# Designs tried in a protein design run: peptides against a protein of PDB entry 3ZN8. Part 46

Target 1, 125 residues: chain A of PDB entry 3ZN8
Amino acid sequence: LEEYDKIQKKMEDVMEGKGKLTLRDVYAQIIALRKMGPLSKVLQHIPGLGIMLPTPSEDQLKIGEEKIRRWLAALNSMTYKELENPNIIDKSRMRRIAEGSGLEVEEVRELLEWYNNMNRLLKMV

## One batch from the design tools (peptide; made by RFdiffusion4, then SolubleMPNN)

Design b2_p16_1_s4 (from b2_p16_1, 8 letters changed)
Fold by OpenDDE base, seed 3:
Structure b2_p16_1_s4 (fold): chain B 125 residues (1-125), chain A 16 residues (1-16)
Amino acid sequence: as target 1 above (125 residues)
Amino acid sequence: SRFEEDLLQLLIAKLK
């Protein structure tokens, strides 16, 4: 919960232009979400939320969990400098990260694209 | 993790 609050604050700071979302923040968010795993399942059973959020099938949840696990592997293969400044990640770095994490380069690119898109969206709000 | 190793190296470098 404390980590979640820190992440939320960080997101708010980025939205206000007071900060930059980093992959370190993403890492922290993923870890926080995993720790809240049982709670997230409880939230899915809250009446009203389940109507707006189609409950992903158990299979979709597993796919999502695997994707998150793969992203964590990528993040764990990044240097501190890369996590703080993802924009320095060039093709050579992506390849290294992919090799170190057992991922395809395209998966690392997808993570970075997701990050970039998220960062842009946060700045637009 | 490489991140942890890198962080450790940075800390060691700062302490030197």
Scores: peptide ipSAE 0.064, ipTM 0.592, DockQ to the pose 0.025
Fold by OpenDDE base, seed 2:
Structure b2_p16_1_s4 (fold): chain B 125 residues (1-125), chain A 16 residues (1-16)
Amino acid sequence: as target 1 above (125 residues)
Amino acid sequence: SRFEEDLLQLLIAKLK
């Protein structure tokens, strides 16, 4: 719960333009979500956050969990500097991360693209 | 992905 609250606050700060989402934040969020389960389940226990969001199917959860596991492998293969500043990840770094994580370079690229898109989205809302 | 969905949920929560 404590870690979740920290991540939530961080994301709120990012959305308010007080910070930047980093891959470190992503990593922390993944860890928190793996401990607590889907955010929808967590929100059900928070008074006043009664957002009726559809719960993903079990199959969707499994697929998502596998993707998250692969992304965690990539994140675990990144340096702290890369996690804090993903924009420094060039082709050489991307290849190293892929090799270290047992992923294809394209999967690492997908993670980075997702991060970039998400970070932009958070800043716009 | 699950993570993407969770992030979207946070965004939705902030907008409410």
Scores: peptide ipSAE 0.046, ipTM 0.569, DockQ to the pose 0.281
Fold by OpenDDE base, seed 4:
Structure b2_p16_1_s4 (fold): chain B 125 residues (1-125), chain A 16 residues (1-16)
Amino acid sequence: as target 1 above (125 residues)
Amino acid sequence: SRFEEDLLQLLIAKLK
């Protein structure tokens, strides 16, 4: 819980423009969430999420957890430099990451696109 | 983890 709170505070600081969100931060967040238990349990601990989002079915939770596992595999296949500066990930790096993680290149691209969208959103705040 | 391996290499290099 303490580690999770630290990561959440860091994310808040980033949203306030006090820092830069990296894939290292994403990695740390995923690890912290997984330490809390299954995604179903994690979601129960997020205030307001259950109010603003429809309660996911057990199947939806399972799908979400599997996606997180896949993204974690991709992150585990990245170098420190790539995690700190995801913009350096070219097609060759992306293919290597996909091969190393057992993912399709498109799944790695999806992760990077998600990150880019989040980073853009955070910069606008 | 390639991340962990790369980090370890960086740490070793810094210690030299």
Scores: peptide ipSAE 0.044, ipTM 0.557, DockQ to the pose 0.028
Fold by OpenDDE base, seed 1:
Structure b2_p16_1_s4 (fold): chain B 125 residues (1-125), chain A 16 residues (1-16)
Amino acid sequence: as target 1 above (125 residues)
Amino acid sequence: SRFEEDLLQLLIAKLK
């Protein structure tokens, strides 16, 4: 509960422009969400989301869980500095992360692109 | 991907 509150406070600070969303924050958030159970359960705990998002099939949930695992592997292969400042991740770092996590470089790039898009979106909110 | 979109929405929802 205390850890969750810390994550929430951090997210609030980011939304208020008091901080920057980092991959460390993303990682913590993913872990917190996973502690709630399978993705299906996570979605159930978010009011209104079921209205905005179509209910994923069981297969889609499995794919999602696998994607989460892969992204977590990538995140686990990042240094603290990279997690805190993802913008420093160049091609060499991406390759290292990919190799260390057993992923394709493109998958690491996809994660970073997703992060960048999310961070951009959050700045607009 | 659909997952990426869902995850994005989840994170946004938690930030609200």
Scores: peptide ipSAE 0.041, ipTM 0.596, DockQ to the pose 0.448

Design b2_p16_2_s1 (from b2_p16_2, 11 letters changed)
Fold by OpenDDE base, seed 5:
Structure b2_p16_2_s1 (fold): chain B 125 residues (1-125), chain A 16 residues (1-16)
Amino acid sequence: as target 1 above (125 residues)
Amino acid sequence: RKSELLRLIYDFLRSE
């Protein structure tokens, strides 16, 4: 929970324009959430989400769990410098990460694109 | 803020 609180503080700083969320932060958050159990259990701990969003089907939860596992594999294959500054990840680095994680290059690109979009959204909140 | 980050993750996972 202590690690979780640190990540929340980081998010607050980003939302206030006082910092940048890194992939290391994202990685730590995913790990912290995984300690709560499977994706279905995690979703139960999100206040207000059940009111705004429909409960995923069992098949959707399985897909989500697999996506999380794949992203964790990619993150585990990144260097410290890449986790801290994902903008340095070029085609060569993406290929290395993909090979190291057993993923397609397109899956690594998808993770990076999601990260970039998330950062933009956080700055707008 | 926990809800915000989790929402963003959920939104992506849901779109798959």
Scores: peptide ipSAE 0.142, ipTM 0.681, DockQ to the pose 0.422
Fold by OpenDDE base, seed 1:
Structure b2_p16_2_s1 (fold): chain B 125 residues (1-125), chain A 16 residues (1-16)
Amino acid sequence: as target 1 above (125 residues)
Amino acid sequence: RKSELLRLIYDFLRSE
């Protein structure tokens, strides 16, 4: 869980205005979490989640697993510069990433939008 | 603030 701890520290730094969380950070955490097992097992390791959020259904877990798989494919198709600075990803880069990952461009856009929203939320906390 | 990223990921996935 060493990589997980590093990412948590990065998140704390972002919350304190000490930089930004990158897609490389997201990638590293997802990979680290995958070693813990499927999404259902990963969620069990989040303290208080069962109290704050309803347990997902089997269908939701399947959808979640597929989403993670797709996003990992996209992340694996990004360059180091893109992972570190996702805002440089323009339409041309999105198309390349989509083609390289076997995804639709809209799926790549969705990932980037989620990332941007996440960063905004982290800075607000 | 621990596992905040995971919670955010979960929240997004739950909305799908």
Scores: peptide ipSAE 0.141, ipTM 0.672, DockQ to the pose 0.457
Fold by OpenDDE base, seed 4:
Structure b2_p16_2_s1 (fold): chain B 125 residues (1-125), chain A 16 residues (1-16)
Amino acid sequence: as target 1 above (125 residues)
Amino acid sequence: RKSELLRLIYDFLRSE
């Protein structure tokens, strides 16, 4: 819970234009969530999610769980410098990360794209 | 707002 609170504070700071969300922050949050159990259990702890989003099917939960594992693999294959400054991840780094994590380069690209979009969105809120 | 990141993660996962 302590780690989760830190991440929440970080998000609030970013929303206020203070600093930026990094992949290290994302990693920490995923780890914190994993301590709560499987994705199905995690989703139960997200207030308002059931109101704003449809309840995922069992198959969707399995897919989501696998995606989380893949993201963790990618994040675990990144250097500290990359986690703190994802913008330095060029094609060469992306390929290395993909190879190290057993993922396709496109999957790593998708993660980075999601991160960039999320970071931009948070700054706009 | 506090669960926004988690919601965004979920939304991304759900969209794929």
Scores: peptide ipSAE 0.154, ipTM 0.680, DockQ to the pose 0.464; fails the geometry check
Fold by OpenDDE base, seed 2:
Structure b2_p16_2_s1 (fold): chain B 125 residues (1-125), chain A 16 residues (1-16)
Amino acid sequence: as target 1 above (125 residues)
Amino acid sequence: RKSELLRLIYDFLRSE
């Protein structure tokens, strides 16, 4: 809960144009959320989600859970510098991360693209 | 705003 609150504050700062959310922040958030249980339980704690989005099917939950597992593997294979400054991750670093995590390079690229998009969206809010 | 990060994660997962 402590880590969750720290990340929420960081997110608020980013929304106000102060600083940026890093993969370190994302990693910490995922770990904190995983303590709440599987993806299905995590989603139940999102205020207003039931109004905003349809309830995922069991198959969708399984896919989501696997995606989280794979992203955690990728994050665990990154250096501290990469977690703090994901923009330094070039093709060579991306390949290393993929190899270290047992993932395809495309999966690592997908994570990085999601991160970039998320940061852009947060700054626009 | 407290749920924004979770929402963004969820949105990505749903888009797959």
Scores: peptide ipSAE 0.145, ipTM 0.683, DockQ to the pose 0.417

Design b2_p16_2_s2 (from b2_p16_2, 8 letters changed)
Fold by OpenDDE base, seed 4:
Structure b2_p16_2_s2 (fold): chain B 125 residues (1-125), chain A 16 residues (1-16)
Amino acid sequence: as target 1 above (125 residues)
Amino acid sequence: KRAKLLELIYEFLRSE
Protein backbone atom coordinates (compact mmCIF):
# COMPACT_ATOMS: atom_id res chain seq x y z
CA LEU B 1 0.00 0.00 0.00
CA GLU B 2 2.92 2.31 0.57
CA GLU B 3 4.01 1.92 -3.02
CA TYR B 4 0.48 2.50 -4.14
CA ASP B 5 0.27 5.70 -2.16
CA LYS B 6 3.48 6.93 -3.73
CA ILE B 7 2.05 6.37 -7.15
CA GLN B 8 -1.11 8.22 -6.19
CA LYS B 9 0.97 11.12 -4.98
CA LYS B 10 2.81 11.10 -8.28
CA MET B 11 -0.46 11.23 -10.14
CA GLU B 12 -1.64 14.10 -7.98
CA ASP B 13 1.57 15.97 -8.66
CA VAL B 14 1.11 15.49 -12.38
CA MET B 15 -2.44 16.73 -12.12
CA GLU B 16 -1.09 19.81 -10.37
CA GLY B 17 1.32 20.41 -13.23
CA LYS B 18 4.36 19.01 -11.45
CA GLY B 19 6.26 16.69 -13.74
CA LYS B 20 4.71 14.02 -15.91
CA LEU B 21 3.49 10.49 -15.64
CA THR B 22 6.03 8.10 -17.09
CA LEU B 23 5.81 4.49 -18.13
CA ARG B 24 7.93 3.75 -15.10
CA ASP B 25 5.08 5.12 -13.01
CA VAL B 26 2.65 2.99 -14.96
CA TYR B 27 4.83 -0.04 -14.45
CA ALA B 28 5.10 0.60 -10.73
CA GLN B 29 1.36 0.98 -10.45
CA ILE B 30 0.70 -2.26 -12.27
CA ILE B 31 3.18 -4.10 -10.08
CA ALA B 32 1.66 -2.62 -6.95
CA LEU B 33 -1.78 -3.69 -8.07
CA ARG B 34 -0.56 -7.15 -8.98
CA LYS B 35 0.52 -7.65 -5.39
CA MET B 36 -3.14 -7.52 -4.52
CA GLY B 37 -3.79 -10.50 -6.77
CA PRO B 38 -5.47 -10.97 -10.11
CA LEU B 39 -7.46 -8.19 -11.71
CA SER B 40 -10.70 -9.55 -10.30
CA LYS B 41 -9.42 -9.24 -6.75
CA VAL B 42 -7.86 -5.87 -7.39
CA LEU B 43 -11.13 -4.45 -8.61
CA GLN B 44 -12.87 -5.72 -5.51
CA HIS B 45 -10.54 -3.67 -3.35
CA ILE B 46 -11.34 -0.40 -5.07
CA PRO B 47 -14.34 1.23 -3.46
CA GLY B 48 -16.35 3.35 -5.82
CA LEU B 49 -14.93 1.89 -9.00
CA GLY B 50 -18.04 -0.19 -9.42
CA ILE B 51 -20.07 2.96 -9.11
CA MET B 52 -18.17 4.75 -11.83
CA LEU B 53 -17.60 1.82 -14.13
CA PRO B 54 -19.76 -1.11 -15.09
CA THR B 55 -18.97 -4.34 -13.32
CA PRO B 56 -16.89 -6.37 -15.71
CA SER B 57 -17.95 -9.82 -16.76
CA GLU B 58 -15.75 -12.80 -16.11
CA ASP B 59 -14.71 -12.80 -19.74
CA GLN B 60 -13.83 -9.13 -19.59
CA LEU B 61 -11.72 -9.78 -16.52
CA LYS B 62 -9.83 -12.50 -18.34
CA ILE B 63 -9.25 -10.23 -21.30
CA GLY B 64 -8.12 -7.48 -18.98
CA GLU B 65 -5.76 -9.79 -17.15
CA GLU B 66 -4.20 -10.91 -20.41
CA LYS B 67 -3.86 -7.33 -21.59
CA ILE B 68 -2.10 -6.39 -18.36
CA ARG B 69 0.23 -9.33 -18.83
CA ARG B 70 1.04 -8.16 -22.34
CA TRP B 71 1.62 -4.60 -21.22
CA LEU B 72 3.97 -5.83 -18.51
CA ALA B 73 5.86 -7.80 -21.12
CA ALA B 74 6.21 -4.69 -23.23
CA LEU B 75 7.27 -2.58 -20.26
CA ASN B 76 9.82 -5.20 -19.22
CA SER B 77 11.29 -5.00 -22.71
CA MET B 78 11.82 -1.25 -22.53
CA THR B 79 15.01 0.45 -21.45
CA TYR B 80 15.14 2.74 -18.46
CA LYS B 81 15.42 5.72 -20.79
CA GLU B 82 12.35 4.63 -22.70
CA LEU B 83 10.34 4.13 -19.52
CA GLU B 84 11.30 7.57 -18.26
CA ASN B 85 10.75 9.28 -21.59
CA PRO B 86 8.47 7.26 -23.84
CA ASN B 87 8.58 10.00 -26.45
CA ILE B 88 11.96 8.70 -27.61
CA ILE B 89 10.38 5.44 -28.72
CA ASP B 90 10.56 5.56 -32.48
CA LYS B 91 9.61 2.87 -34.97
CA SER B 92 12.89 1.04 -34.50
CA ARG B 93 12.55 0.98 -30.72
CA MET B 94 8.92 -0.01 -30.99
CA ARG B 95 9.81 -2.95 -33.20
CA ARG B 96 12.54 -4.04 -30.80
CA ILE B 97 10.15 -3.84 -27.87
CA ALA B 98 7.55 -5.82 -29.75
CA GLU B 99 10.02 -8.51 -30.72
CA GLY B 100 11.44 -8.69 -27.22
CA SER B 101 8.02 -8.99 -25.63
CA GLY B 102 6.51 -11.34 -28.18
CA LEU B 103 3.89 -8.74 -29.10
CA GLU B 104 2.76 -7.21 -32.32
CA VAL B 105 4.08 -3.75 -33.06
CA GLU B 106 0.49 -2.56 -33.05
CA GLU B 107 0.05 -3.66 -29.44
CA VAL B 108 3.08 -1.64 -28.40
CA ARG B 109 1.74 1.30 -30.36
CA GLU B 110 -1.58 0.99 -28.57
CA LEU B 111 0.15 1.06 -25.19
CA LEU B 112 2.07 4.17 -26.13
CA GLU B 113 -1.01 5.84 -27.50
CA TRP B 114 -2.89 5.06 -24.32
CA TYR B 115 -0.03 6.45 -22.27
CA ASN B 116 0.09 9.65 -24.27
CA ASN B 117 -3.63 10.13 -23.97
CA MET B 118 -3.54 9.40 -20.27
CA ASN B 119 -0.74 11.84 -19.65
CA ARG B 120 -2.60 14.54 -21.54
CA LEU B 121 -5.78 13.90 -19.60
CA LEU B 122 -4.01 14.04 -16.26
CA LYS B 123 -2.49 17.37 -17.14
CA MET B 124 -5.85 18.74 -18.19
CA VAL B 125 -7.55 17.94 -14.91
CA LYS A 1 -9.40 9.38 -6.88
CA ARG A 2 -7.02 6.72 -5.58
CA ALA A 3 -7.73 4.30 -8.35
CA LYS A 4 -7.54 6.72 -11.20
CA LEU A 5 -4.82 4.95 -13.13
CA LEU A 6 -6.52 1.61 -12.70
CA GLU A 7 -9.78 3.17 -13.69
CA LEU A 8 -8.20 4.52 -16.83
CA ILE A 9 -6.62 1.18 -17.61
CA TYR A 10 -9.98 -0.45 -17.13
CA GLU A 11 -11.63 2.08 -19.36
CA PHE A 12 -9.04 1.46 -22.01
CA LEU A 13 -9.51 -2.27 -21.82
CA ARG A 14 -13.24 -1.91 -21.89
CA SER A 15 -13.10 0.30 -24.94
CA GLU A 16 -11.38 -2.39 -26.97
Scores: peptide ipSAE 0.156, ipTM 0.679, DockQ to the pose 0.459; fails the geometry check
Fold by OpenDDE base, seed 5:
Structure b2_p16_2_s2 (fold): chain B 125 residues (1-125), chain A 16 residues (1-16)
Amino acid sequence: as target 1 above (125 residues)
Amino acid sequence: KRAKLLELIYEFLRSE
């Protein structure tokens, strides 16, 4: 997967302070992963995951799949500028995204918080 | 090669 490799390279660059991970990158990563099948199938192809994380239950996998679908809906409702620079998303934009995606505002906020935490993590490593 | 992906997935699962 060419897209997969591109995203990995970008993540490495972010860790080295040479770039910034955007929601566009996240979107591309999710799409690339979905080509491998459902979340359960994707997890099976990740070496070392079973060592670092417990194997999710069937119910946990279903919850994860639903979360992915909901986040994709949110991402699909964002503008290009928002995907490239998520920090511009204020309360008004967040509400619009929620309405456009059929989600609660809190769910959009959760996605953005996850994104921010991911960027913090990458910079710490 | 997939270490960064693991971190992404870890954070995703943790948010649940």
Scores: peptide ipSAE 0.128, ipTM 0.662, DockQ to the pose 0.387
Fold by OpenDDE base, seed 1:
Structure b2_p16_2_s2 (fold): chain B 125 residues (1-125), chain A 16 residues (1-16)
Amino acid sequence: as target 1 above (125 residues)
Amino acid sequence: KRAKLLELIYEFLRSE
């Protein structure tokens, strides 16, 4: 997957302090992963996961799959400017995104929080 | 390369 490789390179650059992960990158990654099938199938393509991390339960996979669908809806409701620079997303923008995606504002907030945490994680490696 | 994806997935699942 060409797009998957591009996202991996982007992540590497971020880890080296040469950039910042954006929600556009997140979106591209999700789409690339979805081409591999459901979350359960995606995880099967990651050798060593069962050794490094506990395997998620079936229920956890279902929850994760649903969350991905919801977050895709949110991402699809964002402007290009917001995807490239999520820091501009204020309360008004969050409300608009939530309304456009059929989500609660809290769900949009959770996505943004996850995104921020992910950026921190990548920089702490 | 796979370690990065693992980190993303793990953090995603852990947040749920």
Scores: peptide ipSAE 0.127, ipTM 0.661, DockQ to the pose 0.362; fails the geometry check
Fold by OpenDDE base, seed 3:
Structure b2_p16_2_s2 (fold): chain B 125 residues (1-125), chain A 16 residues (1-16)
Amino acid sequence: as target 1 above (125 residues)
Amino acid sequence: KRAKLLELIYEFLRSE
């Protein structure tokens, strides 16, 4: 998948200190992964995952799929400027995104927190 | 490496 390869390259750049992962990149990867099928099938394509992580139950997979769907709704409600520069997303923008996506503000905050944590980790790994 | 983002997503989702 072309979009998957793009995000992988971006992640590699970030890990090497050559760039910053954006929510646009995250969005592109999620979309690419969705084309591979449900989360269960996607996870099966990840080498070593079964060794590194416990196999999720069917219920956990369903919960995961729903969470991803919610995140996609949030991402779809963001402007291009916000996707490229998530740091500009303040409380007012979060509220707008939440309202536009039918999510709670906390769910949008969780996505942004995850994104920030991921960027920190990628720079450290 | 190639699936690191997915792994991180999975870990996040699993913790919920």
Scores: peptide ipSAE 0.147, ipTM 0.673, DockQ to the pose 0.448; fails the geometry check

Design b2_p16_2_s3 (from b2_p16_2, 11 letters changed)
Fold by OpenDDE base, seed 1:
Structure b2_p16_2_s3 (fold): chain B 125 residues (1-125), chain A 16 residues (1-16)
Amino acid sequence: as target 1 above (125 residues)
Amino acid sequence: RRSKLLQLIYDFLRSE
């Protein structure tokens, strides 16, 4: 819970323009939340989610768990420098990360695109 | 505390 609170504070700081969300922040948050249990248990801790979005089916949760596993594999294959500064990840780095994680390059690209979109969205809120 | 990150992750997973 302490780790989670620190990460949430970081996110709030980013939203207020006091910092930048990094993949390290993302990684740390995912790891912290994974300690809470499976995706289903994590999702129930998100206020308002149940009223804003339909409850995922069991199959959707399984797919989600697999997606998280893949993203964690990618993140585990990144250097600290890349995690702190994802913008340095070029095609060569992306290929290395994919190879190291057993993923397709497109999956790594998808993660990076998601990160970029999320970082932009957080700055708009 | 609302986790915006988790919500965005969920939204991403839901969209695929």
Scores: peptide ipSAE 0.109, ipTM 0.660, DockQ to the pose 0.433
Fold by OpenDDE base, seed 2:
Structure b2_p16_2_s3 (fold): chain B 125 residues (1-125), chain A 16 residues (1-16)
Amino acid sequence: as target 1 above (125 residues)
Amino acid sequence: RRSKLLQLIYDFLRSE
């Protein structure tokens, strides 16, 4: 819960232009959420979720859980410098991360694209 | 406070 609050504050700061969301922040958030259990249990504890999006099917939950596992593997294969400054991740670094995590390069690219989109969105609000 | 975590989760799920 303490880590959760820290991450919320970080996101608020980013929205106010007082910083940037890093992959380190993302990593910390995922770990904090994982302490609550699998994705299905996490979603059940989120107030207002039913208003924001439809309840995921069992298959969607399985896919989401697997995606989280794979992204964690990628994050665990990154250096601290990469986690703090994801923009330095070039094709060579991306390939290394993929190899180290047992993922396809495209999956690492997907994570980075998601991160970039999230950061852009937060800065626009 | 608006839950920024909710937005993160929403975007995560939407990307699938």
Scores: peptide ipSAE 0.092, ipTM 0.646, DockQ to the pose 0.377
Fold by OpenDDE base, seed 3:
Structure b2_p16_2_s3 (fold): chain B 125 residues (1-125), chain A 16 residues (1-16)
Amino acid sequence: as target 1 above (125 residues)
Amino acid sequence: RRSKLLQLIYDFLRSE
């Protein structure tokens, strides 16, 4: 819960134009949420989700859990500097991270793209 | 507090 609260504050700061969300923050939140149980249980704690998003099927939840696991593997393979400053992750670093995590380079790229898009969205909302 | 991060993660996963 403590790490979850920290990332929420960080997100709020970013939305207010103060600093940026890092992958360390993302990692911390994922870990904090994983302590709450499986993805299905986590989703139940998101206010308004049931109204705004269709209820995922069991298969979709399993796919989601696997994706989260894969992203955690990538994050666990990053250095502290990379987690704090994801913009330094070049092709060489992506390849290393992919190899270390057992992922395809494209999956690491996808994570980074998601991160960049999220930061952009947080600044717009 | 709504977790925007979780919502974004969900949206991303659903779009796949």
Scores: peptide ipSAE 0.116, ipTM 0.663, DockQ to the pose 0.431; fails the geometry check
Fold by OpenDDE base, seed 4:
Formats: structure tokens, sequence, C-alpha cells
Structure b2_p16_2_s3 (fold): chain B 125 residues (1-125), chain A 16 residues (1-16)
């Protein structure tokens, strides 16, 4: 819980224009949440999510769980430098990460695109 | 406490 609070504070700081969210932060949050159990259980512990988002179907939960697993594999295949500065990840690095994680390069690209979009969004809030 | 990051992750996953 303490680790989770630290991550929330980091997100708040980023929203206030203090620093940036990194993939290390993303990784830490995913790991912290995984300690709470599978995605279905995690979502149950997020107040307000059920108010803002429709309840996911069982199939959606399974898809989400698999996607999280894949993203964790990708993140585990990144170097510390890449996690701290995802912008350095070029095509060569993406290919290495994909190969190391057993993913397609496109899946790694999607993760990075999501990260970039999220980081932009957080700075706009 | 709300996890905005998790919400964004969920939204991303749902959009696919």
Amino acid sequence: as target 1 above (125 residues)
Amino acid sequence: RRSKLLQLIYDFLRSE
C-alpha cells in the first residue's frame, strides 16, 4: 500500500508539471497492483472506476490480464536506461525488446505509443 | 484512492 501511495504521488506531481512519468513508474504500479491479485480483483479495489467505466466482461478481463502479462514481459526486457527514458527506444531497441519478451515489434510499439499518449494526457490535466 | 493510470490502462485495453 505504501508503494502504491508513492506511485499515486508521482502521478500527482506529473499532473502538476513536476517531473515526468516513466516506464519505471508504470512498471512499479503494475507490480504493486498485481500484488492485489488478478485484474478482476484489482479493478474491484479501485474506487470510482466502476462509476466512470462500464464493468468489464469476463472475456475483457481475460484479454486485459493477458495484455498486462505481455506488457510486463516487455518492461522486464527493457534496460534501466530505457525504462527511465523511453524516448531513446529506437527501432533496434524495440526489436531487441520484442525478441527478448517473445512479443511482436508492433506490441512493443503499441505500449510505447500508449505511454506517450498517457504522459501527454497527464500533463494536460 | 483512484488510480488514474489503471483507468488509462483499462481504457486502452478496452479500446482494442
Scores: peptide ipSAE 0.129, ipTM 0.670, DockQ to the pose 0.417; fails the geometry check

Design b2_p16_2_s4 (from b2_p16_2, 10 letters changed)
Fold by OpenDDE base, seed 3:
Structure b2_p16_2_s4 (fold): chain B 125 residues (1-125), chain A 16 residues (1-16)
Amino acid sequence: as target 1 above (125 residues)
Amino acid sequence: RRSALLRLIYEFLRSE
């Protein structure tokens, strides 16, 4: 919960043009969310979600949980330097992370793309 | 301002 609040503050700072979201922040956020329980329980705590998103099926929730697990594996395979500055992650680092996490390189790329999209989104809003 | 958490989850789910 404490980490959740820190990450929310970080995200707010980024939205205000102060700094950037890092993968360390992402990691901490995921861990904080996991303390709330499974994805289904997390979603229940988000006001307005039912208005913005269709209610996910049980199968979709399971897929989401598996994806979170995979992303955590990738994050756990990153160095501190990579977590703090994901921009240094080149193809060689991406391959190492994939191998270390038991993931496909494409899955690591997807995480990084999501991260980049999140930073762009936070800066635009 | 949408909740930062909502945005994170939205973008996560959107990638599925």
Scores: peptide ipSAE 0.152, ipTM 0.698, DockQ to the pose 0.361
Fold by OpenDDE base, seed 5:
Structure b2_p16_2_s4 (fold): chain B 125 residues (1-125), chain A 16 residues (1-16)
Amino acid sequence: as target 1 above (125 residues)
Amino acid sequence: RRSALLRLIYEFLRSE
């Protein structure tokens, strides 16, 4: 729970224009959430989520769990420098990460695109 | 101020 609170605070700081969210922060957040159990269990512990988002179907939960596993594999295949500064990840680095994680290059690209979109969203609030 | 966690989850689910 302590690691969870640290990451939450960092995300709040980023929303205020203080600092930058890194893939290391994202990685730590995913790990913290996974300690709560499967995605279905995690979602049950988030107040207000049921008001903001429709309840996922069982099939959607399975897809989400698989996506989490794949993204963790990609993150585990990144260097410290890449986790701290994902902007350095070029095509050569993406290919290496994909090969090291057993993923397609497109899956690594999807993770990076999600990360970039998240950073843009946080700065807009 | 929406929770940063909720935003993270929302964007994650949106990518599915």
Scores: peptide ipSAE 0.142, ipTM 0.694, DockQ to the pose 0.355
Fold by OpenDDE base, seed 1:
Structure b2_p16_2_s4 (fold): chain B 125 residues (1-125), chain A 16 residues (1-16)
Amino acid sequence: as target 1 above (125 residues)
Amino acid sequence: RRSALLRLIYEFLRSE
């Protein structure tokens, strides 16, 4: 819970224009969420989600869990410098990360795109 | 402010 609160504070700071969300922050957040249990349990802790999104099927939860594992593999294959400054990740770095994580380059690109979208979204709040 | 967690989950699911 303490780690989770630190991450939330970081996200709040980013929303206030104080600092930048990094992949290190994302990594920490994913780990913190994973400590809450499987994706299904995490979703239960989000008020109003059931109103905004249909309840995921068991298959959808499995897919989500697999995606989390894949993203963690990608993150584990990144250098500290890349985690702190994801904008340095070029095609060569993406390929290395993909190879190191056993993922397709497109999956690494998807993670980075998600990150960029998230960082942009947080700054718009 | 929408929960950062909600946004994370939303964007995560949307990327599928």
Scores: peptide ipSAE 0.145, ipTM 0.701, DockQ to the pose 0.408; fails the geometry check
Fold by OpenDDE base, seed 2:
Order: sequence, then C-alpha cells, then structure tokens
Structure b2_p16_2_s4 (fold): chain B 125 residues (1-125), chain A 16 residues (1-16)
Amino acid sequence: as target 1 above (125 residues)
Amino acid sequence: RRSALLRLIYEFLRSE
C-alpha cells in the first residue's frame, strides 16, 4: 500500500510537469497491483472502470495476465540504468533484454512503446 | 484528477 501511494504521487507529479515516470516506477506499480491478486481482482477495485471500459471477457483477462507476466520478465532483465533511463535502450539492449527474459524483441519493443505513450499522455493532462 | 492508476490500466488495456 505504501508503494502504491508513492507511485500515485509520482504520477501526479508527472502530470504537473514535474519529472518523468520511469520503468522503475512502472515496475513498482505492477508489483503493488499484483498484491491485490490476478488482473480480474485488480479491475474490480477500480472505481468507474465499468463506465469507461466494457467488462473484459475471461479470454481477455488471460491475455492481459500473460502480458503482465511477460513485461515483468522484461523489467527483471533490465539494468538499473535502463529502468531509470529507458531512452538509452537501443537495439542491442533490447535484444539482450529479450534473450534474458525469454521474450521476442518485438515484445520488449511493445513495452517500451507503451511506456513512451504513457509518458506522453500524462504530460498532456 | 483522474486516477493515474486508471490511466495506466486504460493504456495497458488499449495496447492489447
């Protein structure tokens, strides 16, 4: 719960133009959310989600859960420097991370793209 | 302020 609150504050700061969200922050957030249980349980605790998004099917939940597992594997294969400064992750680093996590390079690229899009979105609010 | 968590989840789900 403490880590969850810290990350929320970090995200709020980013929305105010103070600093940036790092992959370390993302990692900590995922771990904090995982303490609530599987993705299905996490989604049940999010107020207003049912208004914003259709209820995911069981298959969609399984896919989402697997994606989280894969992203955690990628994050666990990153160096501290990469987690703090994801922009340094070039093709060579992506390949190393993919090999270390048992993922395809494209899956690592997808995580980084999601991260970049998230930071852009937060800064526009 | 929309919960930063909601945005994180939204963007995650949107990428699927």
Scores: peptide ipSAE 0.137, ipTM 0.690, DockQ to the pose 0.358

